# Designs tried in a protein design run: peptides against a protein of PDB entry 1IK9. Part 137

Target 1, 211 residues: chain A of PDB entry 1IK9
Amino acid sequence: MERKISRIHLVSEPSITHFLQVSWEKTLESGFVITLTDGHSAWTGTVSESEISQEADDMAMEKGKYVGELRKALLSGAGPADVYTFNFSKESCYFFFEKNLKDVSFRLGSFNLEKVENPAEVIRELICYCLDTIAENQAKNEHLQKENERLLRDWNDVQGRFEKCVSAKEALETDLYKRFILVLNEKKTKIRSLHNKLLNAAQEREKDIKQ
Target 2, 207 residues: chain A of PDB entry 1IK9 as posed
Amino acid sequence: MERKISRIHLVSEPSITHFLQVSWEKTLESGFVITLTDGHSAWTGTVSESEISQEADDMAMEKGKYVGELRKALLSADVYTFNFSKESAYFFFEKNLKDVSFRLGSFNLEKVENPAEVIRELIAYALDTIAENQAKNEHLQKENERLLRDWNDVQGRFEKAVSAKEALETDLYKRFILVLNEKKTKIRSLHNKLLNAAQEREKDIKQ
Target 3, 195 residues: chain B of PDB entry 1IK9 as posed
Amino acid sequence: MERKISRIHLVSEPSITHFLQVSWEKTLESGFVITLTDGHSAWTGTVSESEISQEADDMAMEKGKYVGELRKALLSVYTFNFSKESAYFFFEKNLKDVSFRLGSFNLEKVENPAEVIRELIAYALDTIAENQAKNEHLQKENERLLRDWNDVQGRFEKAVSAKEALETDLYKRFILVLNEKKTKIRSLHNKLLNA

## One batch from the design tools (peptide; made by RFdiffusion4, then SolubleMPNN)

Design b2_p19_3_s1 (from b2_p19_3, 10 letters changed)
Fold by OpenDDE base, seed 1:
Structure b2_p19_3_s1 (fold): chain B 211 residues (1-211), chain C 211 residues (1-211), chain A 19 residues (1-19)
Amino acid sequence: as target 1 above (211 residues)
Amino acid sequence: as target 1 above (211 residues)
Amino acid sequence: SFDEKIKEEEKKLDEEAKK
C-alpha cells in the first residue's frame, strides 16, 4: 500500500492546518482511502475505482487525465495559493475540492467521509508513519552521503592516476626523442667522417696521377 | 532550535504509542522543552540547565555523561526492549524515566509536565514538523542521488580517459621504436655504402702503386 | 624496457660496423 500525507487548508477553517492522508494500492485509479484530520478529530472515506470513473465521466474528463488531477490535488497538498481548494463540512462529513484556474473554478471531486470514533489511533498511526518515513529517509541520506564520499575518493584516485599517466607519456616521448637524436647524431658523425675519408682518398689519388 | 520527536512506550499504557518531542537550543544541556502526546492529549514541560545539573548531581554522575544519557533516552525513542523505561502519570503530570541495566534499574530523570489546553495545536504542529522534515529529507535525497549519478559519470569518464592514456602510452612507445629502427637502418645502409666505397678506393690505390 | 631494446640495437649496429 502506498501512502501520502499532505497539509491542506479548508475554506471553512483557513486558520487550522488539516492533514489529508491518502492510501492506495499500486495506482490511485484503483481506489483509495482518504483520511482527514485536524489533530483532534479524524474522518475517513473509501473511494472506489467505480466512483473515480463516475466522477471522471460526470466531468467529461478522460480517466487518466482525471486521475492525474486527483494525484496533484490529493497527494501534493495545497496551501491557500494552490490551484486546488479544499472544502469539508464537519456536519455532513462531505469533502469536496475544486480546481481554480484564472477565470474558472470547477469541482474536481467529492467524497462522503465518516467520523472516526477513535481519532487518537488514526493520529498516532499517522505520526508513526511520519517518523518511520523520516527514519527511512535519514538512513537513505546517510547511505547516499557515504556513497558520494566513496565516489569522490575513487574519482580523485583515478584523476591522480590519469594525471600521472599523462605526465609519464610526455616524459616518455621526450626521453625517447632525446635518445633518438643522440643515436642519429652519432650515425651522422660517422657518415661525415667516412665522407671526409673518401674525399681525402680521392684527392690523394688525383695527386698521384699528376708525376 | 533543534527538535527531535521519538516514539516511546509508557509503562502505564504499553499498548498506546506515545510521542516524545524534545526541543532545545544548540545543546541539550542548556535546557529543553519536553512535550508528550498520545494523539489526543498533550503535556509540556520546560527543563532548565539548572534542573539538568541538579539531576546529574543527585545521581552523582558527571554532567556531560548525564547529558549523554539524556540524549540517548529522550532523543532516540525507546521501545519495550530498550535500555530506557518511560513512566508518566496523567493525574500528577509527573514524567520519569529509568535506565535498565542487567542487574539494576535506576531513575535517570524526572519532569513535571503541564497538560496542554489545546492539544490539537501541538499535534498539528508536530505533524507539520514531521511533514517538513520529510520534504527536506526528500529534497536532500534527490540532490544526493543526482550528485551520486554525476560523480559516477565523472568517474567513468576519467577511468575511460585513463585507460586510453595507458593504451596511448604503450602505442607511442611501440610506434617510436618502429620509426627509430627504420631511420637507424637507413643510416646503417649509408655507412655500409661509404665503407665499401673506401675499401674500393684503397684497393684501386694499391693497384696503382704496384703498377 | 625501451632502453634495453635501444642498447641492444646500438650494440648490433656497432658490431656490424666492425668486418
Scores: peptide ipSAE 0.020, ipTM 0.822, DockQ to the pose 0.254; fails the geometry check
Fold by OpenDDE base, seed 3:
Structure b2_p19_3_s1 (fold): chain B 211 residues (1-211), chain C 211 residues (1-211), chain A 19 residues (1-19)
Amino acid sequence: as target 1 above (211 residues)
Amino acid sequence: as target 1 above (211 residues)
Amino acid sequence: SFDEKIKEEEKKLDEEAKK
């Protein structure tokens, strides 16, 4: 079961924050339970998948689009002010809401609710759910914080090893070239020395021929 | 102002979850406001820094230790079952709580509360605070999740660059050696060739002398 | 190692330049 609680303002009682709880299984399209409370009284109704389908048909709206509008109206919390207008009669227990656009206003849904005999139980359970959600979210936040701190340390460690590897590669290249040049210069000197010995031997032979 | 809401069970009404709200400025030692509700009625009291100091003195407990016990009793939520026992009289509006240890039970604190005239307002505000806290914690959770995913990508990128750098260092050493050996062998061949020319020149000179 | 291979190749060059 999934659950969402939102603050709403009723057109009849704009100074009194109401709480709209929606509970559903897997998808809102499968139906839902709606609960309204003012912190003193509570009202509950069940909306079936068949009622949602009928309301979509009556509105000449595609079912997926209609369910998308229900989700925005009932699950958004304080969405952008003024897009949805909520109405409730305590006498008739009739709940309805409208979508207000610049050029159009239309009823998006209407539900018959029943007054809860023991509203304190509904209110206590609602507060319990909020406290459980806070505790779960805190535990998740603490876990994510610790993981972020771990990942940051691991990143710094690899970054430092990478920088050392780059520097070690450059140092290796420089050192190998220096050693290579030294050995090459030694061989060049030996080649020059042998060439001079050949020149001297040729000059001595030319002197021996000239007697 | 800091605030904590906890579920408690009263000894007189163990089947009815009560909510204990504590509100304070900076430190619990500076005093606090306590609010109790059952989802129908609410009771509130203010506890001053002087009352906390007097209760610590009456218990012959060091103030910091006493405040530490108050924090565990009033702010822990569902701490370990059975460590703290909460009592409240709706008639006298007297709230007190005990610490239960294996070998000792003692009163940790007692407060006079006042019945709230409009409990629905207190309950609505309490639910509003829970919903605000949920929204804030969700936003923080989403931020931490995105940062976690970023840090993991950045770690993988640096790790892959590091592995490439290690492989490139090993390849560089091997390539530089191969090139060095080729150039050395060319110089060795030139030295051998010059040495053979010197030997031939010496043999020709020895023939000319025997001639 | 690199150093050992260099030293071995240097030694071979010095032996061939001595004959």
Scores: peptide ipSAE 0.020, ipTM 0.821, DockQ to the pose 0.259; fails the geometry check
Fold by OpenDDE base, seed 4:
Structure b2_p19_3_s1 (fold): chain B 211 residues (1-211), chain C 211 residues (1-211), chain A 19 residues (1-19)
Amino acid sequence: as target 1 above (211 residues)
Amino acid sequence: as target 1 above (211 residues)
Amino acid sequence: SFDEKIKEEEKKLDEEAKK
């Protein structure tokens, strides 16, 4: 089961933060349980897949789009201020919420809730879920932090090897070119020396022909 | 202000999870506020630095060690089962907790609490703190996840550059050697050709002298 | 090694140049 708890403000009680819990299996489309509490009283309602489908049909909205709006209203908590407004009557146990667009406000959904006989149990379970979620998220954070520190070390190690490789390549290139030039110059000098010897030998032969 | 909420079980009410909130400024040693709730009622007490010091003295325990035990009892939540036991009388509003060692159980601390007149407000604020903590931890998780994905990409990029640098160094060495050998062989061939010309010139001169 | 190949090629060049 998936669960989301959000803070909401009821139009009837704007000074008192309420908590809206939504619980569902796999997808919100298959139905969900909503629980509303003010920290003293609690109210719960079950919304079936058929009710979701009927509400979408009554709104002339495609079901997937309607479920997308339900997800934003009920699970996103306080979206940007004023996009969703929540209403609840403690007398009728009728919960409804509206989507506010610039020029149009419309009822997105409505649910009959039932007052919970033992609200303290619902509140305790809600706090337990919050504490469990905190502990799980902290464990994930600690894991990700350790992974981050590992990846940073691994990056520094490869970076240092890369810099050494670049320097070694430049040093190799410079050394090989220096050696190449030295050997070339020696061979050029030897070729020049041999040419001079050939020129001298030719001049001596020309002298010997001229007696 | 720092805050920690933990689940505790009271010896008097083992079937009902209670929540112990501890709030403090900078260090627990400077004093703290404890709040106990069962999701219906709440009780709060303020513990001063002087009371902590007195309790440490009464126990003949060094203050830093005593504060270390307070931190484990009150902030760690359920440590390993049975190390800390919690007791509360709703009638006297007396809260005490014991440390259980193998052969010795001793009272670690005791506090007078006061019943909160509006427990719903305390419970709402506690739930708000839990939800805020969840949101902060989720944002940290998302940040660390993105950072890890970045570091992994950066590592792969440097690794790929390093492998290219290694391959480029090997290719450079091989290419420079091939070029070097080619030029050397050309110069060797030219030197050999010039020596053969000198030998031929010397042989012709020796023929001309015998003639 | 390349250094050895260079030295061998240098040595061969020096021997051919003494001839």
Scores: peptide ipSAE 0.019, ipTM 0.822, DockQ to the pose 0.246; fails the geometry check
Fold by OpenDDE base, seed 2:
Structure b2_p19_3_s1 (fold): chain B 211 residues (1-211), chain C 211 residues (1-211), chain A 19 residues (1-19)
Amino acid sequence: as target 1 above (211 residues)
Amino acid sequence: as target 1 above (211 residues)
Amino acid sequence: SFDEKIKEEEKKLDEEAKK
């Protein structure tokens, strides 16, 4: 079962933060359980797949698009943009919500809720879920932090090896060129010596011809 | 202000999860506010720095060690090890907790709480704090995940550059050696050619002398 | 090693420059 808790403001009680819990299996399209609380009372209702399909048809909206709007309204929390307005009557237990566009507001959905006999149990369970979610998120954070520290060490190690490899390549090139120049200079000296011997031999032969 | 919410079990009501909120400024040593709730009622008390110091002295415990035990008892949650036992009387509003060691249990602290007149407000504020903490932890998780993905890319990039540097170093050594051999072979050929010219000149001179 | 190959080629050059 998946669950999302969101804070909402009711048009009838704008000074009191209410909490909207939605619980579902796999997809919100298959139906969901909605629970509303003010921290003292709680109200719960179940919405079936058939009701969702009927509401989509009544709205002349494609079912996937309608479920997408339900997900934004009921799961995203009332983001700072007040795009969704929530209404609840404690007397009728009728919950409805509207999507507010620039020039048009329309009812997105409506649910009959039932007052919970033991609201303290629902509230305790809701707080337990929040504490469990905090603990799970903390454990994920600690794991990701340790992975970040590992990856940073591994990066520094490879970077240091890369810098050493670059330096070693430059040192190797410099050493090989120095050795090459030494051998080349020796061979140039030998070639010069042999040329001088040839010049001397030619001069001696020219002296022997001139007698 | 720092805050921690923990679930606890009371000896008097073991079937009902209670929530213990502790709020403090900078350090628990300077004093704290304790709030207990069962999801219907709430009780609050303030513990001063002087009370903490007095309780540490009465226990013959060093203050820093005592505050360390308070932090474990009140902030860590009752971990699965039931090292701390919590007691509360609704009639007296007396809250006390004991540390259970193998052979010895001792009272670690006791507080007089007061029943909150509007428990729904305390409960709503507690749920709001949980939802805010979840949102903050989710944002931290998403940030750490993006950092992990960045560090992994950076590691792969440096690793690939390092491997290319190693291969380029080996290729450089091989290329320099090939070039060196080519130049050496040219100089060897020139030396051989000059020796042959010297030998021919000496043979011609020997013919001219015999002539 | 490259060094050993250079020394071997140097030695061959010096032997051929001696005849």
Scores: peptide ipSAE 0.019, ipTM 0.822, DockQ to the pose 0.271; fails the geometry check

Design b2_p19_3_s2 (from b2_p19_3, 13 letters changed)
Fold by OpenDDE base, seed 1:
Structure b2_p19_3_s2 (fold): chain B 211 residues (1-211), chain C 211 residues (1-211), chain A 19 residues (1-19)
Amino acid sequence: as target 1 above (211 residues)
Amino acid sequence: as target 1 above (211 residues)
Amino acid sequence: DLDKKIEEEEKKLDEEYAS
């Protein structure tokens, strides 16, 4: 089961932060349980897949798009842009929310909730879930931090080896070239010496033929 | 200000999870505000640096060690080992906690709390803090994940460059040696040819002298 | 670079001894 808790402001109680919990299985489209609390009272309702489909049809909206809007409204909380307005009557237990656009506001959904008899249990469970989520996220952060430190060390090690390899390649090339030139020059000197000896021998022979 | 919320179980109400909030400035040693809630009622008290020092002295415990035990008790919650036992009287508003060791249990601290008039406000603020902490931790996780992915790419890139550098160094060495051997052999062939010409010229000259 | 320099030195050596 997936779960999201968001803070919302109700039009009827703009100074009191409410908390909206939504719980669902696999996808929000399959239906969900909605819980509203003000930290003293709690209200819960169940929304079925059929109700979601009916609301989409009544709105003449494509179901996937409608569920996408429900997800933004119910799982994101009141974003900083006040795109979604939440309304709740504590008397009727009727919850509804609207999407506010520049030129158009429309009702996005409505639910009948039931007042929870023991709100403290729901509130405690909600706080427990928040604390569990914090602990899980902290453990993930610590793991990712250690992995990042490992990857950074491994990167520095390979980078240092790479720089040494580049320098060693350049040094090898330079050394091999120097050795090559030295040996080549020695062979050139021997060839020159042998040519000079041949020239001298030919000149001596030409002198000996000329008596 | 630093803040920690933990779940605890009270000896008087072992079936009801309570939440222990501790808030302090810089260090727990400087004093702290303690808040206890069951999701319906809340109780708050302030503990001064002088009270912490007095409790350490009364226990004949070194202050740093005592504060270290307070930190474990109050900020860790009831760990899985039940090392700390929490007691609270709703009637007297007296909160105390004990450290349980194999052969010894002792009172670690005690506080007089005051019942909060509006527990819903404290509970809402606590839930808000949990939700803010979740959002901050999620943002940190997403950042660390992106950094992890970056570091992994950078590592793979350098590793691939390093492997290419190693292979290119080996190829360069092999090629330079092959070229060197070829040139050396050509020069050796020229030297041998010139020596043979010199030997022939000397033999012809020796024949001409005997003639 | 080195390859070209080797080839140039080979060529100079062949030109100097090819008279």
Scores: peptide ipSAE 0.023, ipTM 0.829, DockQ to the pose 0.226; fails the geometry check
Fold by OpenDDE base, seed 4:
Structure b2_p19_3_s2 (fold): chain B 211 residues (1-211), chain C 211 residues (1-211), chain A 19 residues (1-19)
Amino acid sequence: as target 1 above (211 residues)
Amino acid sequence: as target 1 above (211 residues)
Amino acid sequence: DLDKKIEEEEKKLDEEYAS
C-alpha cells in the first residue's frame, strides 16, 4: 500500500491547515482511500475504480489523463499556488476539489466522506506514518552519504593513479629518447672513425703506387 | 530551534501510542519544551536550565551525564526495549520517566505539564513539522543521489582515462624500443660493412707488399 | 616525434659524409 499525506487549505477554513491522506494499492487508478483531518476531527472515504472511471467519463476526460490530474491534486499537495482548490462541508461530509486554469475553473472530483468516530486513532496512525517515513528517509540519507564518501575516496585514488601514470609516461618517453640519442651518437662516432681509417688507408695505398 | 518527535508508551495507557515532542535551543542543557499528545489531547511544559541542574544535583549525577541521559530518553525515542519507562497522570498533569537498569530502576526526571486548551493546533503544527521534515529529507536524498550519480560518472571517466594511459604507456615503450632496435641494427650493419672494407684493404696491401 | 628526430639525425649524418 502506498500513502501520501499533504497539507491543504479548505476554502471554508483558510486559517486552519488540513491534512489530506491518500492511500492506494499500486496505482491510484485502482481506487484509493482519502482521509481528511484538522487535528481534531477526521473524515474518510473510499473511492473505487468504478467511481474514478465514472468521474472521468462525466468530465469527458480520458481516464489516464484524469488519474494524472488526481495524482497532482491529491498527492503532490498544493502544487504551485492556486491550481487546485479544496472544498469540504462538515455538515454534508462532501469533499470536492477544483482545477483552476487561467480562464476557467472546473470541478476535478467530488467524494462523500464519513466522519470518523475515533479521530485520535487516525491522527495517531498518521503521525506514526510520518515518523516512520522520517526514519526511513534518514536511513537512506545516511546510506547515500556513506556511499558518497566512498565514491569520493575511490575517485581520488584513481585520479592519483592517473596523474602518476601520465607523469610516468612522460618520464619514460624522455628517458628513452635520451638513451636512444646517446647510443645513436656513439654509433655515428664509430662510423666516422671507420670512414677516416678507410680514407687514410686509401691515401697510403695511392702513395705506395706512386716509386 | 531544534525539535525531536518520538513515539512513547505510557505505563497508564500501554495500548495508545503517545507522541513526545521536545524542542530546544542549540543544547538540551539550556532548557527545553516538552509536549505530549495522544492525537486528541495535548500537554506542554517548559523545563529551564535551572530545573535541569537541580534534577542532576538531586540525583547526585554530573550535569553533562544527566543531559546525556535526558537526550537518550526524550530524543532517541524508546531506545532498545525497556530502558526508559514513561508515566503521565492526566489528572495531576505530572510526567515522569524512569531508567530501568538490570537490578535498579530510578526516576530520571519529572515535569509538570499543562493541558493545552487547543490541542488541534498543537497536533496540526506537529504534523506540519513532520511533513516539512519529510520534504527536507527527500530533497537531501535527491541531492545525494544526484551527487552519487555524478561521482560515479566522474570515477568511470577517470578510470577509463587511466586505462588508456596505461595502454598508451605500454604501446609507447614498445614502439620506442622497436624503433631504437631498427636504427641500432642499421648502424651496426654499417659498422660491420666498414670493418670488412678495412680488412679487405689491409689484405690487398699485404699482397702488394709480397709482390 | 622520435621518427622525425631520428630522420633529422640521420640526415645530418648523411650530409656530414656527402663533402
Scores: peptide ipSAE 0.025, ipTM 0.828, DockQ to the pose 0.333; fails the geometry check
Fold by OpenDDE base, seed 5:
Structure b2_p19_3_s2 (fold): chain B 211 residues (1-211), chain C 211 residues (1-211), chain A 19 residues (1-19)
Amino acid sequence: as target 1 above (211 residues)
Amino acid sequence: as target 1 above (211 residues)
Amino acid sequence: DLDKKIEEEEKKLDEEYAS
């Protein structure tokens, strides 16, 4: 089961934060459970897939688009932009919410809730879920931090090997060229010496023929 | 101000989870505020630095060691080991906790709490703090994940460059040696040719002298 | 670069012995 808890402000009680919990299995489209609390009272309702389909039809909206708007309203939390307005009557237990656009405000959905007899249990479970989520996120953050430190070490090690390989390649090239020039110069000297001996032998033969 | 919220089980009410909030400025040793809630009622007390010092003296424990034990009891949450037992009387508002060791159980501390008149506000603030902490941890998690992905890409890039550098160094060495052998063989052939010309010239001169 | 320097040094060697 997936769940999301969000802070909301009700039009009827703008001075106190309320908490909206939505829980669902696999997909929000298949239905969900909605829970509202002010930290003293709680109200819960179940919304079926048939009700979601009916609300989409009543709005003349494609179901996938409607579910996309429900997800933004009910799961996003009130971001700093008052794009969604929430209303609840404690007397009728009627919950509804509106989407506020620049030129158009419209009701996005409405649900009948029931007052929970033991709100303390719902509130305790909600706090437990928050604390569990904190612990899971802390463990994940510690894991990612250790992995980042490992990757940074591994990067520095490979970088240092790469720099050494570049320098060693340049040094190898320079050394091989120096050795090559030295050996070429030795062979040049030996060729010159042999040519001089050949010239001297030719000059001596020309002297011996001239007598 | 730092704070920690933990789940605890009270000896008097083992069937319901309670929440223990501790809040302090800079150090737990300088005093703290303790808040207990069951999701319906809340109780709060302030513990001063003088009370912490007095409790340490009454226990004949060094203050730093005592504060270390307070930190484990009040901030660690009940880990799976029932090392700390919590007691609270709703009538007297007296809170105390014990450390349970294999051979010794002893009272670690005791505090007088006051019943909060508006527990809903305390509970809402506690839930808000949990949701803020979740959001902060999620943002940190996303940052660490993106950094992890960056470091992994950077590592793969340097690793690929390093492998290419190693292969290029081996290829360079092999190519330079092949070229060097070719040039050496040419110079060897030229030296052999000059030596043969010198031998032929010497043999012709020996014929001309005999002739 | 080095191939050219080797070829130039070889060419200088061949020119010095082709006279």
Scores: peptide ipSAE 0.024, ipTM 0.828, DockQ to the pose 0.252; fails the geometry check
Fold by OpenDDE base, seed 2:
Structure b2_p19_3_s2 (fold): chain B 211 residues (1-211), chain C 211 residues (1-211), chain A 19 residues (1-19)
Amino acid sequence: as target 1 above (211 residues)
Amino acid sequence: as target 1 above (211 residues)
Amino acid sequence: DLDKKIEEEEKKLDEEYAS
């Protein structure tokens, strides 16, 4: 079961924050339970998949688009844009909501609710759900924080190894080249010495031919 | 202002979850506001720094240790260990709590509360605070998740560069040694050739002397 | 860079000793 609680303002009671709870299984399209409370009274109703389908058809709206609008109205809360207006009559227990566009307001949906006999139980359960959600989110935050700290350490360790590897590569190249030059110079000196000996031998032979 | 809401069970009403809200400025030691609710009624009281000090003295407990026990009792909620027992009389509005040790139960504190005239406002505000805390924690979770994904990418990038650097270092060493050997072999061949020329010249001179 | 330095050192040696 999925649940979302949102704060809303009713057109009839704009000074009193109301709480709209929606509960559903897997998808909102399959139907949902709606609960409204003012912190003293509570009202609950069930909306079936057939009622959602009928309302979409009556609106001449594609069902997936209609469910998308229901999700925006009922689950997102009224975002900062007053795009959705909520109305409730305590006398009739009739809840309806409208979508406000630039030039057009239209009824998006309506539900008959029933007054809960023991609203305190509904309110306590709602507070319990909020506290449980806070605890779950705190545990997730602590986990993500520890993982973030781990990944940062691991990154610093690999970065430090990488920098050492770069420096070691440059040092290796320099050292190998220095050693190469030393050995090459020894061989050059030996070649020069042998050439000088050949030149001397040729000059001595030319002297021996000239007596 | 800091706030914590906890669920508690009262000894007198063990079947009904109560909510204990504590609000304070900077430290619990400076005093706090306590609110109890059952989702229908609410009771509030203020505890001053002087009352906390007096209660610590009456208990013959060091103030910092006493405040530490208050924090465990009132802010942590009753953890899974029923170390703290809560009592409230609706008639007297007297709230007290006990610490249960193996062989000793003792009163940790007591507060006189006042019944709130409009409990619905207190309950609505409590729910609002819970919803705001959920939203803040969700935003923090989303931020930490994105940061975690960033750090993981950065780690993979550095790791891949490090592995390439290791391989490039090994390849460089191997290549430099191969080139070094080639040049050395050429110089050795030239040295051998010059030695052979010297030997031939010496043999020819020895022939010319014998002739 | 190293390759060019090796080639330059080889070339200097060949110019000195390769009539």
Scores: peptide ipSAE 0.024, ipTM 0.828, DockQ to the pose 0.240; fails the geometry check

